# Peptides against a protein of PDB entry 7Z53, part 100

Target 1, 150 residues: chain A of PDB entry 7Z53
Amino acid sequence: PRIKNQADCIPFFRSCPACPGSNITIRNQINALTSFVDASMVYGSEEPLARNLRNMSNQLGLLAVNQRFQDNGRALLPFDNLHDDPCLLTNRSARIPCFLAGDTRSSEMPELTSMHTLLLREHNRLATELKSLNPRWDGERLYQEARKIV

## One batch from the design tools (peptide; made by RFdiffusion4, then SolubleMPNN)

Design b2_p24_1_s3 (from b2_p24_1, 18 letters changed)
Fold by OpenDDE base, seed 3:
Structure b2_p24_1_s3 (fold): chain B 150 residues (1-150), chain A 24 residues (1-24)
Amino acid sequence: as target 1 above (150 residues)
Amino acid sequence: LLQLIAELEKNLPIALRLQLLALA
C-alpha cells in the first residue's frame, strides 16, 4: 500500500551502495523528489506478509535475507516456506525454493527478482545507517523510517 | 528513485533466479 503520511519523513542523506566512488549517487531530504514510488512489491501489501518479510530476530528494522546464498557478500531474497513449492517441483535436482517477496511474481520473472533484491539491499542499508544515527530507535521505528525513505 | 534504481541495476545480475539455480 501507499504510504499516506509523508509528513513524517526525516532529514536524511543516502548514497548509492553499489556505485563506484566517483559515481556515487547522493540523495538527501532537500533534494528528494516529492513524488512517491509504491514499494508494496518489496514490503508487501498485507500485514501478515509484511511481517514475514522482516527480520524479527533483532531490533534493527531489517528485512529478512536469504540464509543459504549471497551474491558476493550481498543479500539475496529469502526463500518462501510453501508446502507445495512450485519452484522445487519444476527442478527437483536444483532444490531451490521460490523467493519470498511482496510480489508473488518474484520467482517467475528474473527482472522482478533483481528489482526486489536491489530494494531489499537498499532498505537494509538505510536501516543500518538510521540505527547508527539514532541508536535509541527500536526495530519498528527503523523499519518504518527506512520504508519511507525508499 | 527510478533513476537511482536503474543505475544500481547495472551492478546487479538480471537473472538472479537463474543464477541461484546454477549454484545448486
Scores: peptide ipSAE 0.060, ipTM 0.616, DockQ to the pose 0.025
Fold by OpenDDE base, seed 4:
Structure b2_p24_1_s3 (fold): chain B 150 residues (1-150), chain A 24 residues (1-24)
Amino acid sequence: as target 1 above (150 residues)
Amino acid sequence: LLQLIAELEKNLPIALRLQLLALA
């Protein structure tokens, strides 16, 4: 069976393979989580999401952080605002919504959550440093420059 | 990354940890 209408397809893609330079039949996949960092998962690949991930309350170029919780003073990912929040439904006793990040899977794996959290902190650190070095830069400039560095 | 995960799992509020574990 094959999907006749491509519009009905859920897109799947294979990770990039490593090239061992030998005639082998086993494909060696590149582990994106350990081999490199794709910052698009932090910033979002779509403009509306990217805007929602930013702290728009100031001109510091920061990503939004959780307003309810911190990790010993360190930032955590902000909560999303989903109508039917699967995180709330999955664990009703926890009463913790899904996190908002550039990757919709950010709440599904502690590994991803941690990665996003780390890179969130790094971005905000960079933006803060850039603001110190360039006091006249506005939030957009700070955000973009920090994004480039990450 | 593994160290960060371990640290976050240790230090996050319990509700957050439970949430993450449930979704994993």
Scores: peptide ipSAE 0.051, ipTM 0.607, DockQ to the pose 0.023
Fold by OpenDDE base, seed 5:
Structure b2_p24_1_s3 (fold): chain B 150 residues (1-150), chain A 24 residues (1-24)
Amino acid sequence: as target 1 above (150 residues)
Amino acid sequence: LLQLIAELEKNLPIALRLQLLALA
């Protein structure tokens, strides 16, 4: 779930933080999804794609985020760079390209987009926390450890 | 998953909303 105020939330490392007043249905849904979600949808199943999904501009172990749009400061999936972008062609007025994710299904199934976004945010949150706990870890270590937790 | 999307639709960020519209 998109948490606007995390002050009263309980941290959960394998999922988004759980707020006492939050809907248990949403909480359980997230937990269930993270249990069977193929991490390749977020991280990529092939190394070249996995590298393209990472933020390589620093040693924070972060996944790449959208450079054009944010959600009140929160991350969105980066756009892909397709020669013939079907998302752009589907609705020319929207002018939103397909998202770059672990596989092409993220744009083929719009329902997955939000989940991919949430998992992106969770990874980056975890990486950030791990950096705070382990200041000497490099980007690769942070990335891998966060990936293992997700 | 559809239920999750339905709950999120109320406050989806504009980029995601536009993407959903583009793919609809």
Scores: peptide ipSAE 0.062, ipTM 0.594, DockQ to the pose 0.039
Fold by OpenDDE base, seed 2:
Structure b2_p24_1_s3 (fold): chain B 150 residues (1-150), chain A 24 residues (1-24)
Amino acid sequence: as target 1 above (150 residues)
Amino acid sequence: LLQLIAELEKNLPIALRLQLLALA
């Protein structure tokens, strides 16, 4: 995770920081979200999960995207493959499984889903730009460099 | 972030929007 002004806030693993005197307002919430990024929520904290979150079909260093749906042409999180998928059970008529992300709660909170989606798009944007700038870089290099920038 | 959520609610496929609303 990356946090700004670490001396002013208490960092928590895979959660937003707790800053003394912080108010529960929309403005402060936005500030907290912009001042703290936990990359493990997007990339996964364990190698097996991290590999599953990557697009391994090419050498572009991309994260995997949803293969069934797009958001007006833009990427969405890929679906997970869960036994007894709680998302499918929650809404039988929708028939939409849970999203796959570095955090298992990615489908439980729209705010979290949106953040993951945003960071997914940003990573893939960065990887694409890095590929253009560095044509000789392989997928691993592109992925790692984009991850460092996010 | 709030703007992104609002935009997603407008543009996501209906099935996805329904799922997100159900889980929220």
Scores: peptide ipSAE 0.057, ipTM 0.636, DockQ to the pose 0.026

Design b2_p24_1_s4 (from b2_p24_1, 20 letters changed)
Fold by OpenDDE base, seed 1:
Structure b2_p24_1_s4 (fold): chain B 150 residues (1-150), chain A 24 residues (1-24)
Amino acid sequence: as target 1 above (150 residues)
Amino acid sequence: VLLLLRQLEKELPIALKLQALALA
């Protein structure tokens, strides 16, 4: 980072710049995530993150949900565990950490937080229904099939 | 995808509420 005193900084990350095509004067960003259609923003693009986003306490193929808060009984995104949590640094009085999602930007934009929450709920709904339809499926199959449907 | 979009439409009021809470 350019600023030496990072105590008052909110850490944000950007993707590497890219100039696709023959016109190198147009600066774009390299996609750090796969396509939106594959819902990698929900499931994570890397295996370690994907595992952390899953509920591994059972064989229901569910994504992990927030253990502290709910929205009128409905699921919210789980919290991340960051040492230098930018969400805590942004508003010290709120004391709400950043959410954990497949997209690292989930806590940077409330629109993304909302969308990821909806897709989390949809995945878990699908996995639940798939379990009802296929009682013998294990958690891995339920997770993968729900992921494919999303 | 179409089924998902329909579900998202149903959940849209909740999404907007979450956004409002995040901005508050």
Scores: peptide ipSAE 0.017, ipTM 0.501, DockQ to the pose 0.021
Fold by OpenDDE base, seed 5:
Structure b2_p24_1_s4 (fold): chain B 150 residues (1-150), chain A 24 residues (1-24)
Amino acid sequence: as target 1 above (150 residues)
Amino acid sequence: VLLLLRQLEKELPIALKLQALALA
């Protein structure tokens, strides 16, 4: 990636290798997920960013969603507020700013955009379900519990 | 993580649609 800040990289975890002594050419995996996504990228690695990614208008523990566009009624990532937004400069006619997500790559790769979007939706779904199950939980509790589940 | 992966499998068609829209 062309990202200078390596802290913005999404960690991809792998299962531990299981190398049989009789075969040095094949690297097997133990009984675990071959790879898994660290959903922390959707929440932001820093507290200021994490707060900006949250919906602070209510006590539902939701992440912020796009206020201009939806995908068939489903949430999209919110827009960032960059002074010199490269997304706006890339296509001035489209007038679509960069998305705000856990890292700056969210608008560079459609795959990452999609993944962040899915995780956003899943968090909000979980928070909504947790609210129905625990009506007295406040927004912070809902947010943290949903984050833990994700 | 396991629940997430299961959900991602179900949502993958939507993700692909989003990618297609981004590339269009």
Scores: peptide ipSAE 0.015, ipTM 0.474, DockQ to the pose 0.026
Fold by OpenDDE base, seed 2:
Structure b2_p24_1_s4 (fold): chain B 150 residues (1-150), chain A 24 residues (1-24)
Amino acid sequence: as target 1 above (150 residues)
Amino acid sequence: VLLLLRQLEKELPIALKLQALALA
């Protein structure tokens, strides 16, 4: 690596290149995300991550929210639990960990963070409304139905 | 979807400002 101080580096793993045809001059990235259409950036493309993004302490079908901070009573993304958290490293004084979302880049781009936050709120709003309309639905049903709508 | 887009249009600028303030 060009930067030798690896302790302060943000850990990035380069995806495998996608080779469209014989054009090897353009290095396309393999997209491991399912798609933008299915909101995998919010829910995660893999089941283990998806479960970590959910509030599993009840049957309300909610996504997990930040337990330390709110935005005037509105939800924020939960914090991740990263070894060598790059967000903590970039600003030692703030001591704010990286956010956890379906997209690992959620804390890298403020625009993305904001979008994830809004969609988190929307999901939880939908799940809450669906629960009101369908009191017999369990958490899984509420979660899935809200996910379909988002 | 349209309602969501309208809501996002209203809230996103505020969210971005808040995020920028948090990062400042």
Scores: peptide ipSAE 0.016, ipTM 0.456, DockQ to the pose 0.020
Fold by OpenDDE base, seed 4:
Structure b2_p24_1_s4 (fold): chain B 150 residues (1-150), chain A 24 residues (1-24)
Amino acid sequence: as target 1 above (150 residues)
Amino acid sequence: VLLLLRQLEKELPIALKLQALALA
């Protein structure tokens, strides 16, 4: 059974293999988890998405936060604007739209939602601190520098 | 990375709370 319509496919990518040092038959992948933190899930890998994830209402270099809800004063992920929001459709009583993040799966797993939220807060914290240290930096500079640190 | 680890350590209880809320 092969998918005839490629539009119906969900892309899955296999990790790069590590170079074997001996005659091993088991494929070993590169351990990226312990090497670094890839924050592309927070910032978005595509430029249009990356822009949508930013707070462009000021020059503070912040990521956008939820405008309706907070967690005891702490930021939550902003809501996406989906035509047919699967989050709304899944639980109609909750009436909570899908969250917007760099990873499209952000609302599919609570673990991802939590992690994205934490990293959102960290970015905004960093950007705020950088603004304090460098008052003349514009929003783009603050955003990029905070992104580099994360 | 070090900053992230420190932040994650501090925010871990909040992360767990968020997970619980997301599962509700």
Scores: peptide ipSAE 0.015, ipTM 0.449, DockQ to the pose 0.022

Design b2_p24_2_s1 (from b2_p24_2, 17 letters changed)
Fold by OpenDDE base, seed 4:
Structure b2_p24_2_s1 (fold): chain B 150 residues (1-150), chain A 24 residues (1-24)
Amino acid sequence: as target 1 above (150 residues)
Amino acid sequence: SARDREIELLRLLRDRQMALRRLA
């Protein structure tokens, strides 16, 4: 399940936070490798990362997409800018860096890459639709509302 | 060509998992 107010939660590395709160029910951590329900893997759990994942060139509330490659016209994740990029080490001649995503493991597992890619496309689709329905919403509003729906 | 590079990217993604796990 998605946790919207992560400030009230205890963070866990590579998993969803646990949120004891004041509820009678406990919320256990969810391993990111076994669950894709938490969209924080797509949007990032830290504000600096979350900002880096966004398209800040406009007020459309979009996530950033790859500027070099597409998948038959469809969006791919943007590339990261790692000092010692392990993806570049797998095939030095190919020169394809790791992807940037909310989960640092996005490039380690094709399953995660695929899921992030699909949810990236879905977010941008939703943001586009929300802009059409609400032309006066700014980029922050569009981004947040799309994030809530995903 | 650009299309050839895109195809190569997709092939890399398909085969990257084990290689990256060894480097991590």
Scores: peptide ipSAE 0.100, ipTM 0.686, DockQ to the pose 0.033
Fold by OpenDDE base, seed 3:
Structure b2_p24_2_s1 (fold): chain B 150 residues (1-150), chain A 24 residues (1-24)
Amino acid sequence: as target 1 above (150 residues)
Amino acid sequence: SARDREIELLRLLRDRQMALRRLA
């Protein structure tokens, strides 16, 4: 885990009534998985990109999600806004742009798209739960704490 | 429908990899 300052935090547990196992095991598994991938591929390694990947319409600490499409009600990565979008050039009739992600390869490789999507959903799930547990936290705090857990 | 759009998107994502790599 990448969590440093927990002094003012209400403890977060991933357990639910329908979830078997220990919170520690589940959390360790997720952290181990993300340790093999640079989380910067999800959050961005540069501050301007990182801000663009966030949902700034509220103080919920969420990553931005696609505004046009969902996957059976679940979030997809947001689209980028490129002037010369290579994804649009691939199929001009379809008019589906590239995804915006911390790593541009997310649009080039469906495998990466899937991984990024799953981690996006996990972040937003965590941020949502953290908001419920810590109502006083602002969007920045929620975002950072969720990022540390992922 | 929303479902149709979703299916279309997934198909496009599946089929664009080689074309994008050629542009890279």
Scores: peptide ipSAE 0.094, ipTM 0.682, DockQ to the pose 0.031
Fold by OpenDDE base, seed 1:
Structure b2_p24_2_s1 (fold): chain B 150 residues (1-150), chain A 24 residues (1-24)
Amino acid sequence: as target 1 above (150 residues)
Amino acid sequence: SARDREIELLRLLRDRQMALRRLA
């Protein structure tokens, strides 16, 4: 990323010696999670899926978030649009579809759902910070740079 | 309400794994 003010702490860098220990700890935790789950499971391994996981309504480089639900103001994974949605089939009265993520197992395994949700939030946080630091970056640049950091 | 929907979603997520594995 192109940082305008290098004197400030850059907590979203994987190697940020200029940041205090607390920020480093958070970043290390995210890196550990990313290594465990594989970032491709968050962003999608195929280009069509990757595009569907992005928020294309603006140039902020964000991943798409759920449009029906939030977790106390925090983002949740967007819903998929499956013809034979197994999540809908398991509980027809609930009418809650499967989530859309890079990993098809996300809805099947709540553990993965939780981790991918956290990584979604982290990506969007990073993209937001990068936009603040680099106001002229377009959505593609922001998305790619945030993806590299996650 | 929005809060009620959120609570319901969280409950569904908590219990979804076993149900989905039965379908799979």
Scores: peptide ipSAE 0.101, ipTM 0.690, DockQ to the pose 0.040
Fold by OpenDDE base, seed 2:
Structure b2_p24_2_s1 (fold): chain B 150 residues (1-150), chain A 24 residues (1-24)
Amino acid sequence: as target 1 above (150 residues)
Amino acid sequence: SARDREIELLRLLRDRQMALRRLA
């Protein structure tokens, strides 16, 4: 999400010394909605999963997004690739898989789906901004720095 | 159309939520 109302902020500073262009005020605002969230649910706590959640087709440090659907032009979570996908079993004619996220319950709980989606969008927004500020950063650097901010 | 697919997805997800909760 993009924070627009400072009155809704819960100030919490996370240090990011390697992130040029960010100041304390901006950082606190960015952290307002995400500081209480365990970001491992978005990025994955296991390295193989974390890699699968990334867009590895470029050096933009982005998380992978759904390639079939969007939400009025905005990103949705990518689909998983599960054998005996329980989401596919709920409607066999629709053929829509479960979402892939750091938390396997993302498709089971709408609250998680929503939160994961918002944080996905925020990460990609941050990575895009960091790329603009630091054109020489590679995808790994962009990904890690955006992850620190989320 | 892309819009139709999006609407269908939203409807599917709503239906899926109830179904998956029953399995939990």
Scores: peptide ipSAE 0.114, ipTM 0.695, DockQ to the pose 0.034

Design b2_p24_2_s2 (from b2_p24_2, 18 letters changed)
Fold by OpenDDE base, seed 2:
Parts: structure tokens; sequence; C-alpha cells
Structure b2_p24_2_s2 (fold): chain B 150 residues (1-150), chain A 24 residues (1-24)
């Protein structure tokens, strides 16, 4: 993500060749994750998917969030709607379908799902802040402006 | 510090992974 004018944003830099500290594993993990981040993973590269990833119930420019589960009050990715959901088949008792994200592999890689979740939260945080700063902006404007910052 | 922020980000990712595993 390219964070602009947000002092309290997630410290997600595209590269950190000289991260301070002696823990090399931490530095390597951050570099690997940040190099992988692409806006299309979060927002979708196709218009139909992009629309399905948005919260269309209001004009707040938010991404859709899970309606069944939360992480101690914080948002999780919404569920996908697959006829033959492989996630449901993996654990029938859990009844947890695959997550919906810009990348269909999000449910297959916990690290990817976690990163998507953080970026989802960041987008919604940014959209909320932009709404506060610009009360007259509609949902489309808020969504696009937040997307540019992530 | 920058290092503290990086460590915190990784902590958050690990916590989210744990939550997702509980959902599965």
Amino acid sequence: as target 1 above (150 residues)
Amino acid sequence: SKRDREIELLRMLRELEAVLRRLA
C-alpha cells in the first residue's frame, strides 16, 4: 500500500532494505509480505468482483465485511458464495465457507487471508476518516479516495 | 520506533491467523 497523509495508518512499506533491529526473520517476513501486496488482491481486478467486495448498503465507500463473525469487534473478510465450496467440504461440522477477496486463493493461505483482513480494515478506516473530513462525499468518492491511499 | 511498528504488524498478522484457524 501507498499510505498518504495518515500518521496513524498501518506501517506497511513496499520495501525495507535497512529495517533496524537484529531479528532477521522479522525483517525478511515483512519484506516478503510487502512485496506481494497489490491493490487488485484487495479490491479485485474485475468489475463484477470489485462490486461484490464493496458494501452496497450505504454511501460510506466501505468494503464488505463478514456478517457472521468478527474478531473481538473487528472486521473479517466476507464469505464467498460458491455452489461447491471447498472450504465447507474440508470441515463440514464447522460450516465455514471460503472467504471472498480480490484473490481467490485468500482462503487457501492463512497469511494471505490475514493480510487481506488487515488491508480491509485499513480501507474501511480510511473511508471512515475521509467521510469525517469530507461529509459531502458520496460512497463512490470515498471508496476511490480510500483505494488510492491503501 | 520503526522497528516496533514492524514487530507490531507481524503480531497482528499472527493473531489474525490464529482467529481464522479457529473459524475453520
Scores: peptide ipSAE 0.024, ipTM 0.513, DockQ to the pose 0.046
Fold by OpenDDE base, seed 5:
Structure b2_p24_2_s2 (fold): chain B 150 residues (1-150), chain A 24 residues (1-24)
Amino acid sequence: as target 1 above (150 residues)
Amino acid sequence: SKRDREIELLRMLRELEAVLRRLA
């Protein structure tokens, strides 16, 4: 999910959207869509997994992105590192490894893969914007605040 | 090849992402 017309929006958290008119409707649609995906599916419910899903190379509060592929410059989910990768075995023609996400089932349903990809991009977008607005925030603060909005 | 994998991945994601973009 992505809000296209953000110019009319005041910075807000997911629980308190501050957009007028059509942006409120768009936000409601986003909330309805993301309500089907628990945030834990994106961020991981266990701390070790959550850390592996983060970009820990800087203090920007970003989620890790694929290092091999991009979608016209846009981020994709990182690949997992499985010995016997079931995604490679079940779809040998595509030869796409399983993605690393908060829920291992993300690679089982293309719809979830796409949703997680969009939420990854949204998180990183929000973290980047929050960094611009709050230059003194560290990576942990940026990550947590962006997570609250997604 | 790497390119073939990329094309397939992008095809799958772009098709579904297009639907999601209309929803949110």
Scores: peptide ipSAE 0.055, ipTM 0.631, DockQ to the pose 0.058
Fold by OpenDDE base, seed 4:
Structure b2_p24_2_s2 (fold): chain B 150 residues (1-150), chain A 24 residues (1-24)
Amino acid sequence: as target 1 above (150 residues)
Amino acid sequence: SKRDREIELLRMLRELEAVLRRLA
C-alpha cells in the first residue's frame, strides 16, 4: 500500500547505519523478513554497493535496471556479477545469475526479489517526476531526494 | 529451464503487485 495523504503519516525510525544513535540494521536472516521494509535493502547500506546499484550513465538519479530482461516493458533488477554465483550453481540448467540489490538475499526468494523490483520501479518513477519538477537538479540530488521519499 | 524460472519470478511479482494494489 501507498499513503496518498501525508496527514495519515506518523513519524517512524528507519535504519541508518551511518547515523549516530541508530540501532536498527538489516539482518541477512530469513526470519527477519517479517520486519518492516527497510529502504537499505533497496539502496544498500554501504557506499560501494550503493554506487553499484545506481545508473551512472546519466544525471537522472536512477537505479540500475536489468539490461537483458524486462517485464512487459517494465524494469527488473540488474544481475550481479559474482564469482561462483550461487544462483547459477543451485540450478545449473536455468543459467540465471543472482539479482543485484541492497540485500544480499535478493535472489533467495522470489517474494523478496519481487519486493525489491517494485521499490526499484518506484524509485525510478519518483526520480523521473522530480526531474520534471526540478529540471536543474543533478543526478545526485535527484537520487537522494527520491531515496528520502521511498 | 531458464524460461520456467523467469515465468515463476514474474508470477510472484504480479501476485505481490496485486496484493499491494488491493491494500493501497
Scores: peptide ipSAE 0.048, ipTM 0.623, DockQ to the pose 0.041
Fold by OpenDDE base, seed 1:
Structure b2_p24_2_s2 (fold): chain B 150 residues (1-150), chain A 24 residues (1-24)
Amino acid sequence: as target 1 above (150 residues)
Amino acid sequence: SKRDREIELLRMLRELEAVLRRLA
């Protein structure tokens, strides 16, 4: 979820529990939405995969983003690097490889791919904001703190 | 085609973003 009115909400609370204008119905809906694709689907349940999903080129605590395509400047999921890429083999004319995500089903279910993309963007947004607020935090701290909020 | 799949993904992304925008 994204806090639209930062003037009325204390940032970096999951489901914005400290927002004076928040109501239980909205929070329940947000929790239900984020629970459908849990953190393991976004960040990976195994450490090797989790590391591959991170941007290791800096200390900003960011998740890796697609290096070939963007959505009008907005991030997309990175591509996986598979020898026998099933996405390429299934549709040779499309020539789009499978996306890399915490859940391999993301490449087979566009709905999950879309949701993972949004959560990727939200993580990176949060990490960026946390870096601004806490300049001394390293990449690991930023990554973990952003992960807790998503 | 590659472009067609990208467009479809972006369409779905926009739809999901609209839902999240209504909730946030």
Scores: peptide ipSAE 0.062, ipTM 0.645, DockQ to the pose 0.073

Design b2_p24_2_s3 (from b2_p24_2, 17 letters changed)
Fold by OpenDDE base, seed 3:
Structure b2_p24_2_s3 (fold): chain B 150 residues (1-150), chain A 24 residues (1-24)
Amino acid sequence: as target 1 above (150 residues)
Amino acid sequence: SKRDREIELLRMLRERAAALRALA
């Protein structure tokens, strides 16, 4: 559910979607992609999972990111911590765990992994921008507002 | 290098995904 008390909010608009000269066809296509991606795939449908997908080490409203690897300096999905990790069992020499995501298929379909990764990066970008615009917002507010925009 | 390890990770992830689909 949306935060109802927004009296102290400073409005935020995405740069590209806010531009009047943006390509409407491309924008609609992007919107269709985000609608196709049920937000639950990124944020989790259950509250315990949703909390585990967040970075709780600060009040920045960020999703957790991989602590071992990056993609040319950009964030990757965090690893899960499964007792009997099927990803580790499938390729024992690699010793790379399954990703932690709202959708368990994230480690089964590279296409989904990529989409999750992009949306992770977008969320964290939005949360960072919202923090800059609204320094008084706590982590929960930042997380929820960024989630609404994605 | 660090970048090489990241590229190798992506390769391994792709191969693992294929293996997991084969088991499903």
Scores: peptide ipSAE 0.138, ipTM 0.716, DockQ to the pose 0.032
Fold by OpenDDE base, seed 2:
Structure b2_p24_2_s3 (fold): chain B 150 residues (1-150), chain A 24 residues (1-24)
Amino acid sequence: as target 1 above (150 residues)
Amino acid sequence: SKRDREIELLRMLRERAAALRALA
């Protein structure tokens, strides 16, 4: 439920390390799944790359998405802007530039492309949800909190 | 149109996938 008076809003942390009334089995299962995922390929392990992967046009904490194409309205990985783009040079018929991701292999392996795309969508979904729950949070806070959950 | 762009993307992706599989 949304609170009309924004001054009365209390920050909600979706991580819920000690969720009251939660099922322990469910919580343990979530922890196991999240520990398995190394999201560095999505967010980048270096700060300059991490910044380039973010949508800096607003304070929504979103990752950047493709500006040319969508998948039935859903986000795709953004294209990189490489000089002498190896993806374009490798397959001139397809004419698809390399994707920008935390892992350079994202454009080389369709499996990684798909995984990165799904995680991109999940991050942006989480950030959007967190913004709804915490309207006062800025983009940095939203980004970091969503990153912790993915 | 939006539909045309989607169709074009699918074509491009299929061609790219085929090329990548051929290299494997």
Scores: peptide ipSAE 0.135, ipTM 0.716, DockQ to the pose 0.031
Fold by OpenDDE base, seed 1:
Structure b2_p24_2_s3 (fold): chain B 150 residues (1-150), chain A 24 residues (1-24)
Amino acid sequence: as target 1 above (150 residues)
Amino acid sequence: SKRDREIELLRMLRERAAALRALA
């Protein structure tokens, strides 16, 4: 259920409360990457793409992560599934397909790949923290609230 | 192992980056 008694909760950022409870882990501060004006490169500007960038296997509000590789336990961008994948065609020895991101240029510039990866991790971190603070929120609420903070 | 896969990924990413720079 929606939190109705906000007086007993600590608000974080916009509409994200942290309510005290014996089974709720509460942090004093939730960090956010607010230095970026536009995060559409992470989430996608079109609804079909935005849905494809989400992890729909649970109600945790997470973005999809790479299913083949991690970076010392940390998430990487998921691979796209393209016909005639240009990333594979330009360097057949590297054998890495294009990454799936809100910006199609992510695989063309390593700098963008790194930035998108960091923002992916930040979103998932925020969604995880919000789930801990608000255990009754569903995946859509978690996703949207995390997106608003990023 | 997981470590071997990560090392291989890093190798591939470095090769990919080098190839992209060569095309620029």
Scores: peptide ipSAE 0.159, ipTM 0.744, DockQ to the pose 0.019
Fold by OpenDDE base, seed 4:
Structure b2_p24_2_s3 (fold): chain B 150 residues (1-150), chain A 24 residues (1-24)
Amino acid sequence: as target 1 above (150 residues)
Amino acid sequence: SKRDREIELLRMLRERAAALRALA
């Protein structure tokens, strides 16, 4: 996880507790895995975009997911709402709108689409587990803590 | 059905991916 300084000792379910003096070996391994990916591509670097990527209908700290389709029951990126959607205009046969993501390249490179999708699922998984562990946390806390772990 | 729509989406996504790769 990317979280370093926490006032409270809380359990992390990625096999590493969020406590000072926790197992450094486990933490190092997790940090090595998460540092491989720039998660800012998922959350957005601009505040207005970051807000649009979140599910604001509840206090669960989730990222928004596609409302029309799933992949074998798993979440997909939400569609953007573009007046002149370049994804629709450049590929009439596919008929798939551009995805909304933290990186505008998500609909331009299939590799990025896959990475965004996987990390979307991971964030929502983490937020769900954090809610279970900390039922009094509000949506902002859940979102931020999950974001720090990803 | 819902499953049929998911399969169709995956087909369309594959076509999109192929088209994007062809543009590179």
Scores: peptide ipSAE 0.167, ipTM 0.751, DockQ to the pose 0.024

